Peptides against a protein of PDB entry 4Z63. Designs and how they scored, part 233

Target 1, 334 residues: chain A of PDB entry 4Z63
Amino acid sequence: LCLGMNDLTGNIPEDLFHLKRLNLLGIQENRLSGSLSREIRNLSSLVRLDVSWNLFSGEIPDVFDELPQLKFFLGQTNGFIGGIPKSLANSPSLNLLNLRNNSLSGRLMLNCTAMIALNSLDLGTNRFNGRLPENLPDCKRLKNVNLARNTFHGQVPESFKNFESLSYFSLSNSSLANISSALGILQHCKNLTTLVLTLNFHGEALPDDSSLHFEKLKVLVVANCRLTGSMPRWLSSSNELQLLDLSWNRLTGAIPSWIGDFKALFYLDLSNNSFTGEIPKSLTKLESLTSRNISVNEPSPDFPFFMKRNESARALQYNQIFGFPPTIELGHNN

## One batch from the design tools (peptide; made by RFdiffusion4, then SolubleMPNN)

Design b2_p24_1_s4 (from b2_p24_1, 12 letters changed)
Fold by OpenDDE base, seed 2:
Parts: C-alpha cells; sequence; structure tokens
Structure b2_p24_1_s4 (fold): chain B 334 residues (1-334), chain A 24 residues (1-24)
C-alpha cells in the first residue's frame, strides 16, 4: 500500500493494521501525526515500512520482534523521541534503518550481533549522546553509516579498527575529538571509500604521519575543523582519491605537487586555509578535469551531502557525490 | 505550502549534517 506524497492527516486508520498480508506500507511525505501505532505489529508480512517525512511523534513502538520479515524501515524526518526500541535494535531481518532527522536521544545502542542483515544505518541529525557504540563493527554487513550531527563526545572507538564492512562513513558535526587517533583507527577499515569528518576536532593538528594509509579512500571531507598543520603526506598514497575537501581549516605551507597526481580527483577544495607558495602546475594536468566523464554509476553513500558556499549560505543538497561539478577551489588562502 | 515549509525546516536542520563547502 503506497499512500505517499499526499496531504493525509491524522493517524493511520486502525483497519489498515488488519492487512496481515501487506508487504509494503508507504505513507511517507504526508501530514500524519501522533504516535506510530503499536498495531503495526499486526502487519506480520511487512517487508518495507516507510513513514518518513511526516509529523509522527512519541517513541517508536517496540514491536519489531513481531515483524520478522521487515527489511526496510524508513522513519526519517519525523518527531520521534526516545531511543531505538529494543526489538528494532535486535532485528535480524533489518537491512536498512533510516531514522535521520528525528529527536532520538540517549545512548546509541544496537545489538549488532543480532542485526546480522543490517547494511545501511542512517541516524544523522538526532540527539544521540555519549560515546560511539564500540560494538558497531559487530554489524558484519554494515556498509553505510551516517551518524552525523549527533553529540558523540570523545574519540573514535579502537574497535573500529575491525570495521571491515564499513565503506561509507559520516561522523560530521558530532563533537569528536582526537583526529590523530580517529585516522589511526579508521585507516584499518579496508573497505572505507568515503569518510566525512567535517565540523569535528576543532583546532587540532592534522596528523602528517607517513605511516597512515587509506588504500581505498575516494572521498575525504574534513572541512571546517580549524585544523592546523600542512597537507598530509600520507594522503599522497590514496591513489583512488576523487574528492578532497579540507576547506575552512588553518592549514599552512605549500600545496604539494603530488596533489596533481590523483588521476580520479575531480573535486578539490582547499579554500579558506593559510596555504602559501605557488599553485602546483600538476593541478593543470588533472585528467579528470580535462577529459574524463566521471562515471555517475559508481557506488555512493546513501546519505546526502550539502554544499554550502559559505557558513551562512543556503546549502544545495546532493544525493550523489558524482553530481558535484568538477571543481578546484584554492581561494581565500593567505 | 505545508510541504514547502516542512521541507525548508528539514533542510535547515539537515544542512549541517554532511557539509561540503565551496566558494562559488
Amino acid sequence: as target 1 above (334 residues)
Amino acid sequence: SFREERDAAAFERLQDENVIYTTE
């Protein structure tokens, strides 16, 4: 049943919960309000539940143990409060959980040993607090993780060295500390291709440790951290780099010539730093900017990016990184 | 419209999630 993109108000009619054979319930993009009914438990055949872009409030009902076939739960852009209900945090069937842009709070707790099918987790823009869950790497299929815009104080857990399934990771704007530790841990994520760390590590030094290596890194975004230091030498070994944003930091020194050796680099933003010297001539030879049709069909994060011209500008939403215009920004360096 | 207002309000909250800055 798909009733999305209407102006439906009130709550879900109770009679809808008698549809025991219903595999898909999509009621997204309405004005549905109140609590999400516990009677969703009666939808025992449900595979996909989309309640996103509504006015739902209260706690998410703890009924997911009665939904053994549920693979997709989309609840983004609601007013949900409380935590992730225990039955949802233990769901063995769930492949995708999107609860972005809610008011969920407390410690993030997932039983990753039970969540054997979880592939995508979007909890961005919530009120989760405390530390990052140390057991997140136990979600052995978890590939896409957005935890951005929460309040995860402290450091990236050491256990994330074992996060082999992780490919796309955003921790942007999450009050993280110790960039040296974070990078030192995350370099062990062998499948990590996208790393977003914007608005963290405020005023720290960007590590220039030549022992750091991100073999498969395609997208690195570490903007607006007020980071000190220079262009990190370890980054030169990330031969697959496609997008680099280090803008709005306090980086100094010269832009190194090796920045032009990235054959796939189509987006470079080093703006609003304190770089000095000459623009490397190698940047004029970037093949991706001159001749390559960027393949729009490459795997991308499930979470969107927001491009802003400045801190006060209205963002543009980009659902795909490859939708970015080929860019070299070196402006506002002193 | 309600949708536009909702979308605008959501956007205002989301715009600081995964930010890429540009100077264009």
Scores: peptide ipSAE 0.419, ipTM 0.910, DockQ to the pose 0.848; fails the geometry check
Fold by OpenDDE base, seed 4:
Structure b2_p24_1_s4 (fold): chain B 334 residues (1-334), chain A 24 residues (1-24)
Amino acid sequence: as target 1 above (334 residues)
Amino acid sequence: SFREERDAAAFERLQDENVIYTTE
């Protein structure tokens, strides 16, 4: 049943929960309000539940143990409060959980040993607090993780060295500390291609440790952290780099010539730093900027990016990294 | 419209996620 993109108001009719053979319920992009009914438990054949972009409130019902076929739960952009229900946090069938832009709070707890099918987790823009869950690497299929805009104080857990499934990771604006530890841990994520750490690590030094290596790193965004230091030499070994944003930091020294050796680099923002010296001539030889054939077919994060000209400007949403205009921004370096 | 307002309000909240800052 697909009723998305209407002006439906009120709550879900109770009679809808009698549809025991229903595999897909899509009621997204409406004006549905109130609590999400516990009677969802009656939808025992449900594979996909999309309640996103509504006015739902209250706690998410703890009924997911009665939904053994549920693979997709989309609840983004609602008013949900409380935590992730225990049955949802233990769902062995769930592939994708999107609860972005809610009011979920407390400690983030997932039983990753039970969540054997979870491959995408979006909990961005919530009120989760405390530490990052140390057991997140136990979600052996978890590839995409957005935890941006929560209040995860402290450091990246040491256990994330074992996060082999992790490919796309955002911790943007999550009050994280110790960038040196974070990078030292996350370098062990062999499948990590996208790392977003913007608005963390305020005033820390960007590590220039030659032992750091991100083999498959394509996208690195560490903007607006007030980071000190220079362009990190370890980054030169990330030969697959496509997007680099280190803007709005306090980085100093020269822009190194190796920045132009990245064959796939199509977006570079080093603006609003304190870089000095000459612009590397190698930047004029970036193949990605000279060749029209940017392979648009590369895997991207499930989470969108937002491009802002300034803090007050309306952002442009980009659902795909490859949607960014080819850019070299070196402005506002003094 | 309500949708536009909702989408705008959501967008405002989401703008602080995964932000790429461009220079004016």
Scores: peptide ipSAE 0.418, ipTM 0.910, DockQ to the pose 0.896; fails the geometry check
Fold by OpenDDE base, seed 5:
Structure b2_p24_1_s4 (fold): chain B 334 residues (1-334), chain A 24 residues (1-24)
Amino acid sequence: as target 1 above (334 residues)
Amino acid sequence: SFREERDAAAFERLQDENVIYTTE
């Protein structure tokens, strides 16, 4: 049953919960309000539940133990409060959980040993606090993780060295500290292709440790951190690099010539730093900027990016990294 | 419209998530 993109108001009719054979309930992009009914438990055949882009409030009902086939729960852009319900945090069937842009609070707790099918987690723009969950790497299929715009004080857990499933990771704007520790841990994530760390590590030094290595790194975004230091030499070994944003930092020194050796680099932003010297001639030879054959079929994060011209500008939403225009930004360096 | 207002309000909150800065 798909009732999305209407002007439906009020609550879900109780009789809808008698549809025991219903595999898909999509009621997204409406004006539905009140609490999400516990009677969803009666939808025992439910595979997909999409309640996103509504006015739902209260706590998410703890009924997911009665939904053994549920693979997809989309609840983004609602007014949900409280934590993740215990039955949801223990769901063995759930592949995707999207609760982005809610008012969820407390410590983030997931029983990753039970969540054997979880591959995508989006909890961006919530009120989660405390530390990052140390057991997140126990979610053995978890590939996509957005935890951006929460209040995760402290450091990246050491357990994330074992996060082998992790491919796309955002911790943007999450009050993180110790970039050296974070990079030193996350380099062990062998499948990590996208790393977003913007608006963290305020005023720290970007490590120039040649022992750091990100083998599969395609996208690195560490903007607006006020980072000090120079272009990190360890990044030169990330041969698959496609997007680099280090803008709005306090980086100094020359832009190294190896930046032009990245065959797939189509987006480079080093603007609003303190780089000096000449523009490397190698940048004029970037194959990705001269050839139209950027392979559009690369896997992208499930979480969107937001492109802003400045801190006050209205962002443009990009659902795919390949939607970015080919860019070299070196402006506003002194 | 309510959708436009909702979408705008959501966008205002979400635009600080996964930000890429560009130069003007």
Scores: peptide ipSAE 0.429, ipTM 0.912, DockQ to the pose 0.894; fails the geometry check
Fold by OpenDDE base, seed 3:
Structure b2_p24_1_s4 (fold): chain B 334 residues (1-334), chain A 24 residues (1-24)
Amino acid sequence: as target 1 above (334 residues)
Amino acid sequence: SFREERDAAAFERLQDENVIYTTE
């Protein structure tokens, strides 16, 4: 049953929960309000539940143990409060959980040993606090993780060295500290292709440790951290780099010539730093900017990006990395 | 419309997630 993208108001009719053979319930993009009914437990055949973009409030009901076939739960852009229900945090069937842009709070807890099918997790823009869950790497199929815009104090857990399934990771704007430790840990994530760390590590030094290596890194975004240091030499070994944003930092020194050796680099932003010297001539030879035909349809993160001209500007949303225009930004340097 | 207002308000909150800064 797909009733999305309407102007439906009020509550879900109770009679809807008598549909025991219902595999898909999509009621997204409406004006539905109140609590999400516990009677969703009666939808025992449910594979997909989309309640996103509504006015739902209260706690998410703890009834997911009665939904053994549920693979997709989309609840983004609601007013949900409380934590992730225990039954949801233990769901063995769930492939995708999206609860982005809610008011969920407390410590983030998932039973990753039970969540054997979880592939995508989006909890961006919530009120989660405390530490990052150390057991997140136990979610052995978890590839896409957005935890941006929460209040995770402290460091990236050491256990994330074992996060082999991780491909797309955002911790943007989450009050993280110790970039050296974070990069030192995350380099062990052999499948990591996208790393977003913007608005963290305020005033720290970007490590220039030649022992750091991100073999499969395609997208690195570490903007607006007030980072000190220079262009890190370890990044030169990330031969698959497509997008680099280090803008709005306090980086100094020269832009190295090796930055033009990235054959796939189509977006480079080093603006609003303190770089000095000449623009490397190698940047004028970037194949990705000269060839119109590099439509690399590569898998993108499930989470969107937001392009802003400045801290106060209205962003543009990009759902795909390849939606970014080919760009070289070196403005506002010394 | 309500949808436009909702979407705008949501966008204003979400734009501080995965930010890429540009001068353009």
Scores: peptide ipSAE 0.432, ipTM 0.913, DockQ to the pose 0.846; fails the geometry check

Design b2_p24_2_s1 (from b2_p24_2, 13 letters changed)
Fold by OpenDDE base, seed 2:
Structure b2_p24_2_s1 (fold): chain B 334 residues (1-334), chain A 24 residues (1-24)
Amino acid sequence: as target 1 above (334 residues)
Amino acid sequence: VKKEAEEFRAKAEELAEEENLMFR
């Protein structure tokens, strides 16, 4: 049953929960309010539940043990409070959990040993606090993780060295510390292609450790950290780099010539730093900027990216990394 | 230094608003 993208108001009719053979319930993008009914437990055949973009409030009901086929739960952009229900945090069937932009709070706890099917987790823009869950790497299929805009004090856990499934990781604006440790850990994530660390590590030094290596890194966003240092030499080995944003830092020195050796680099933002010297001539040879036909057929992370085109313009939302126009931003380097 | 701190805050707030706008 799909009732999304309407102006439906009030509560979900109780009779809807009598549909025991229902595999898909989509009621997203409405004005549905109140608590999400516990009677969703009666939907024992449910594979997909989408309640996103509504006015739901209260705690998410702890009934997911009665939903053994549930693969997709989308609840983003609601007023949910409390934690992740225990039955949801232990769901062996769940592939995707999206609870972005809610008021969920407390420590983030997932039973990753039970969540054997979890591949995508979006908990961005919540009120989670404490430390990053050390056991996230135990979610052996977890590829996409958005934890942006929470309050995860401290460092990236050492256990994330074993996060082999991790491909897309956003920790933007999460009060993280120790960028050197974070990069030293995350370099072991052999499948990591997208790393977003914006608005963390306030005033730290960007490590220039030549031992750091991100083999499959395509997207690196570490903006607005006030990072000191220079363009990191270790990044030159990330031959698949497509997008680099190091804007709004305190980076110094020259822009290195190797920045033009990235055959796939189509977006470069080094603006609002303290870079000096000449613009490398190699930047004018970037094939991605000269050749229209780079079909980048790679899966983009589901988390949105922002680009401000003009100082007076609102940032444009890009749902896909490849939605960014070919760009070189080197402005405001003084 | 002060101007940079204010510009950084303004950009951080802008990024926060942008993300809030995406989620509005």
Scores: peptide ipSAE 0.027, ipTM 0.682, DockQ to the pose 0.073; fails the geometry check
Fold by OpenDDE base, seed 3:
Formats: C-alpha cells, structure tokens, sequence
Structure b2_p24_2_s1 (fold): chain B 334 residues (1-334), chain A 24 residues (1-24)
C-alpha cells in the first residue's frame, strides 16, 4: 500500500493494521500526526515501512520483534523522541534504518551482533549523545553510516580499525575531537570510499603523516574545522579521489601540483583558507573538468551532500555525488 | 579574524539550516 506524497492528515486508520499480508506500507510525505501506532505489530508480513516526512511524535513503538521480514524502515523527518527501541536495535532482518532528522536522544546503542543484515544506517540530525558506539564494526554488512549532527563527544573508537564493511561514513558536526587519531583509525577501513568529517576537530592540525593511506577514497569532506597545517601529502596516494572539500579551514602553504594528477577529481573546494602561491597549472589539465561524461556508475549512498555556492545562497542538496557540477573553488584564500 | 569567525558561524548555521530545510 503506497499512499505517499499526498496531503493526508491525522492518524493512520487502525483498520489499516489489520492487513496481515501487507508487504509494503508507504505513507511518507504527508501530514500524518500523533504517535506511531503499536498496532504496526499486526503487519507481520511487512518488508518495507516508510513513514518518513510526516508529523509523527512520541516514541517509536517497541514492536519490531513481531516484524520478522522487515528490511526497510524509513522514519526520517518526524518528531520521534526517545531511543531506538530494543526490538529495532536487535532486528536480524533489517537492511536499512533511516531515522534522520528526528529528536531521538540518549546513548546510541545497537546490538550489531544481532543486526546481521544491516547495510545502511542513517541517524543524522538527532539528539544522540555520549560516545560513538564501539561495537558498530560488529555489524558485518554495515556499509553506509550517517551519524552527522549528533553530540558524540570524544574520539573515533579504536575498534573502527576493524570496520571492513564501511564504505560511506559521515560524522559531520558531531563534536568529535582528535583528527589525527580519527584518520589513523579510519585508514584501516579498506572499503572506505566516502569520508565526511565537516564541523569537527575545531582548530586542530590536519595531519601530514605520509604513513596515512586511503586506497579507495573517492570523497573527502573536511570543511569548516578551522584546521591548521597544509595540504596533506598522504592524500596524493588516493588516486581515485573525485571530490575534495577542505574549505573553511586555516590551511596554509601552496596548493601542491599533485592535486592536478587526480584523473577523477571533478569537485575541488579549497576556498576560505590561507593558501598562498600560484594556482597549479595542473588543475587546468584535470580530465574530469574537461570531459562532461564521467558517469561514475557506482551507487552513491542515498545520503545528502551539501554544496554552498555563495555566501547568500542556500546550499544545494545533492542526493548523489555526481549531482555536483564540476567545480573548482579557490576563493577567499587571503 | 572576527569577520572570518562570523562567516564561519554563518556558514555552519546555514549548513545546519539547509540540512534542516531539505529535511522539512
């Protein structure tokens, strides 16, 4: 049953929860309000539940133990409060959990040993506090993780050295400290292609340790950190780099010529730093900027990327990395 | 320095609002 993208108001009719053969319930993009009914438990055949973009409030009901086939739960952009229900945090069937842009709070806890199918986790823009969950690497299929815009004090856990499944990771604006430790840990994530660390590590030095290596790194976003230092030499070994944003830092020195050697680099933002010297001529030779047709066929995670084009414009959301226009931003390096 | 701090804050707030607006 798909009723999304309407102007439906009020509560879900209770009779809807009598549909025991229902595999898909999509009621997203409405004005549905109140609590999410516990009677969802009656939908024992449910594979996909989408309640996103509504006015739901209260706690998410602890009924996911009665939903043994549930693979997709989408609840982003609601008013949900409390924590992740225990039955949801232990779901062996769940592949995707999206609860971004809610009011969920407390310590983030997932039973990753039980969540054997979890592939994508979006908990961005919530009120989670405390430390990052050290057991996330135990979610052996977890590829895509957005934890941005929470209050995770401290450092990236050492256990994330073992996060072999991790491909996309966003921790933007999460009050993280120690960028040197974070990069030193995350370099061990052999499948890491996208790393977003914007609005963390305030005033720290960007490490220039040549021992750091990110083999599969395609996207690096570390903007708005007030980072000191220079363009890191270790980044030159990330030959697959497609997008680099180091804007709004305090980086100094020259822009190195090797930045033009990235054959796939189509987006570069080094704006609002203190770079000096000449613009490398190699930047004018970036094949990706001259050829319109770099169709990177890799499914980008369905996580939003934000680009601000000017000081007065709203940042544009791009649902795909390839939605970004080919760009070189070097402004405001004075 | 002060202007850069205000611009930094404004960009951080705008990135915060845009993530909130694209999710409204």
Amino acid sequence: as target 1 above (334 residues)
Amino acid sequence: VKKEAEEFRAKAEELAEEENLMFR
Scores: peptide ipSAE 0.024, ipTM 0.663, DockQ to the pose 0.064; fails the geometry check
Fold by OpenDDE base, seed 4:
Structure b2_p24_2_s1 (fold): chain B 334 residues (1-334), chain A 24 residues (1-24)
Amino acid sequence: as target 1 above (334 residues)
Amino acid sequence: VKKEAEEFRAKAEELAEEENLMFR
């Protein structure tokens, strides 16, 4: 049953929860309000539940043990409060959980040993606090993790050295500290392609440790951290780099010539730093800026990236990294 | 220094609004 993108108001009719053969319930992009009914437990055949973009409030009901086929739960952009229900945090069937842009709070706790199918987790823009859950690497299929805009004080857990499934990781604006430790840990994530750490590590030094290596790194975004130091030499070994944003830091020194050696680099933002010297001539040789046919058909995570083109322009949402126009931004380096 | 701190804050607020606007 797909009822998305309407002006539906009120609560879900109780009789809808008698549909025991229902595999898909999509009621997203409406004005549905009140609590999400506990009677969703009666939808025992449910594979996909999309309640996103509504006015739902209260706690998410703890009934997911009665939904053994549920693979997709989308609840983003609601008013949900409390924590992740225990049955949801233990769901062996769940592949995707999206609860972004809610009012969920407390410590983030997932039973990753039970969540054997979880591959995508979006909990961005919530009120989770405490530390990052050390057991996230136990989610053996977890590839995409957005935890941005929470209050995860402290450091990236040492256990994340073992996060082999991790491909996309966003922790933007999450009150993280110790960028040197974070990068030193996350370099062990062999499948890490996208790393977003904007608005963390306030005033720290960007490490220039030649022992750091991110082999599969395609996207690095570490903007607005007031980071000190220079362009990190270790980044030159990330030959698959496509997008680099280090804007709004306090980086100094020259822009190195090796930045033009990235064959796939199509977006570079080094603006609002303290870089000096000449613009590297190698930037004019970026194949990605000269060739029209960059079929970068790599599956980007379903997480939005943001680019503002002009002060007056609406931020363009690029759900895919490849939606970014080829860009070199070097402004405001005085 | 003060201007840079204000510009940084304004950009942080802008990034915060952009992420909120994309979710409005």
Scores: peptide ipSAE 0.032, ipTM 0.699, DockQ to the pose 0.073; fails the geometry check
Fold by OpenDDE base, seed 5:
Structure b2_p24_2_s1 (fold): chain B 334 residues (1-334), chain A 24 residues (1-24)
Amino acid sequence: as target 1 above (334 residues)
Amino acid sequence: VKKEAEEFRAKAEELAEEENLMFR
């Protein structure tokens, strides 16, 4: 049942919860309000629940133990409060959890040893506090993690050295400290392709440790940190780099010539720093900027492209790392 | 100073929208 993108108001009719053979409930992009009914437990065949972009409030009901086939729960952009329900935090069937842009609070707790199928977690823009959960690496299939815009104080946990499944990681604007420790830990994530650390590490020194190595790094965003130091030499070994944003820092020295050796680099923002010297001539030879025909091998994110069969324009937005025009921003380096 | 803070906020919002696009 797909009822998304309407002006539906009020509550879900109770009779809808009698549909025991329902595999997909999509009621996203409406004006549905009140609490999410506990009676969703009656939808025992449910594989996908999308309640995103509504006016739902209250706590998420603790009924996910009665939903043994649930793979996808999308609840982003609602007014949900409280924590992640215990049954949801223990779901063995769940592949994707998206609860971004809610009012969820307390400590983030997931039973990663039970969540054996979890591959994507988006909890960005919530009110989670305390430390990052040390047991996230126990989610052995977890590839994509957004925890941005939460109140996680402290450092990246040492346990994240064992986060072998991690491919995409955002912690932007989460009050993190110790960039040297964070990079020293996350370099062990051998599948890490995208790292976003914007609005953290305020006024720290960007480490220039040649022992740091990010083998598969394609996207590095560490903007708006007021970081000191120079262009880090360790980054020159990340041969697959496609996007680099170090804007709005206090980086100094010359832009190194090796930045032009990144064959796949199509987006470079070094703006709003204190770089000096000449623009490297190698930047003018970046094949990705000069030739239209570089098939940027879209890292096919092993996102299960659940082809939303419906060509609703919003599915196109997810592929948009590739929506960035080829860009070189070097402005405001005075 | 004030303009820089507004530009800083705007870029922070843009980057956060970009992050949201990476998960979409």
Scores: peptide ipSAE 0.030, ipTM 0.699, DockQ to the pose 0.051; fails the geometry check

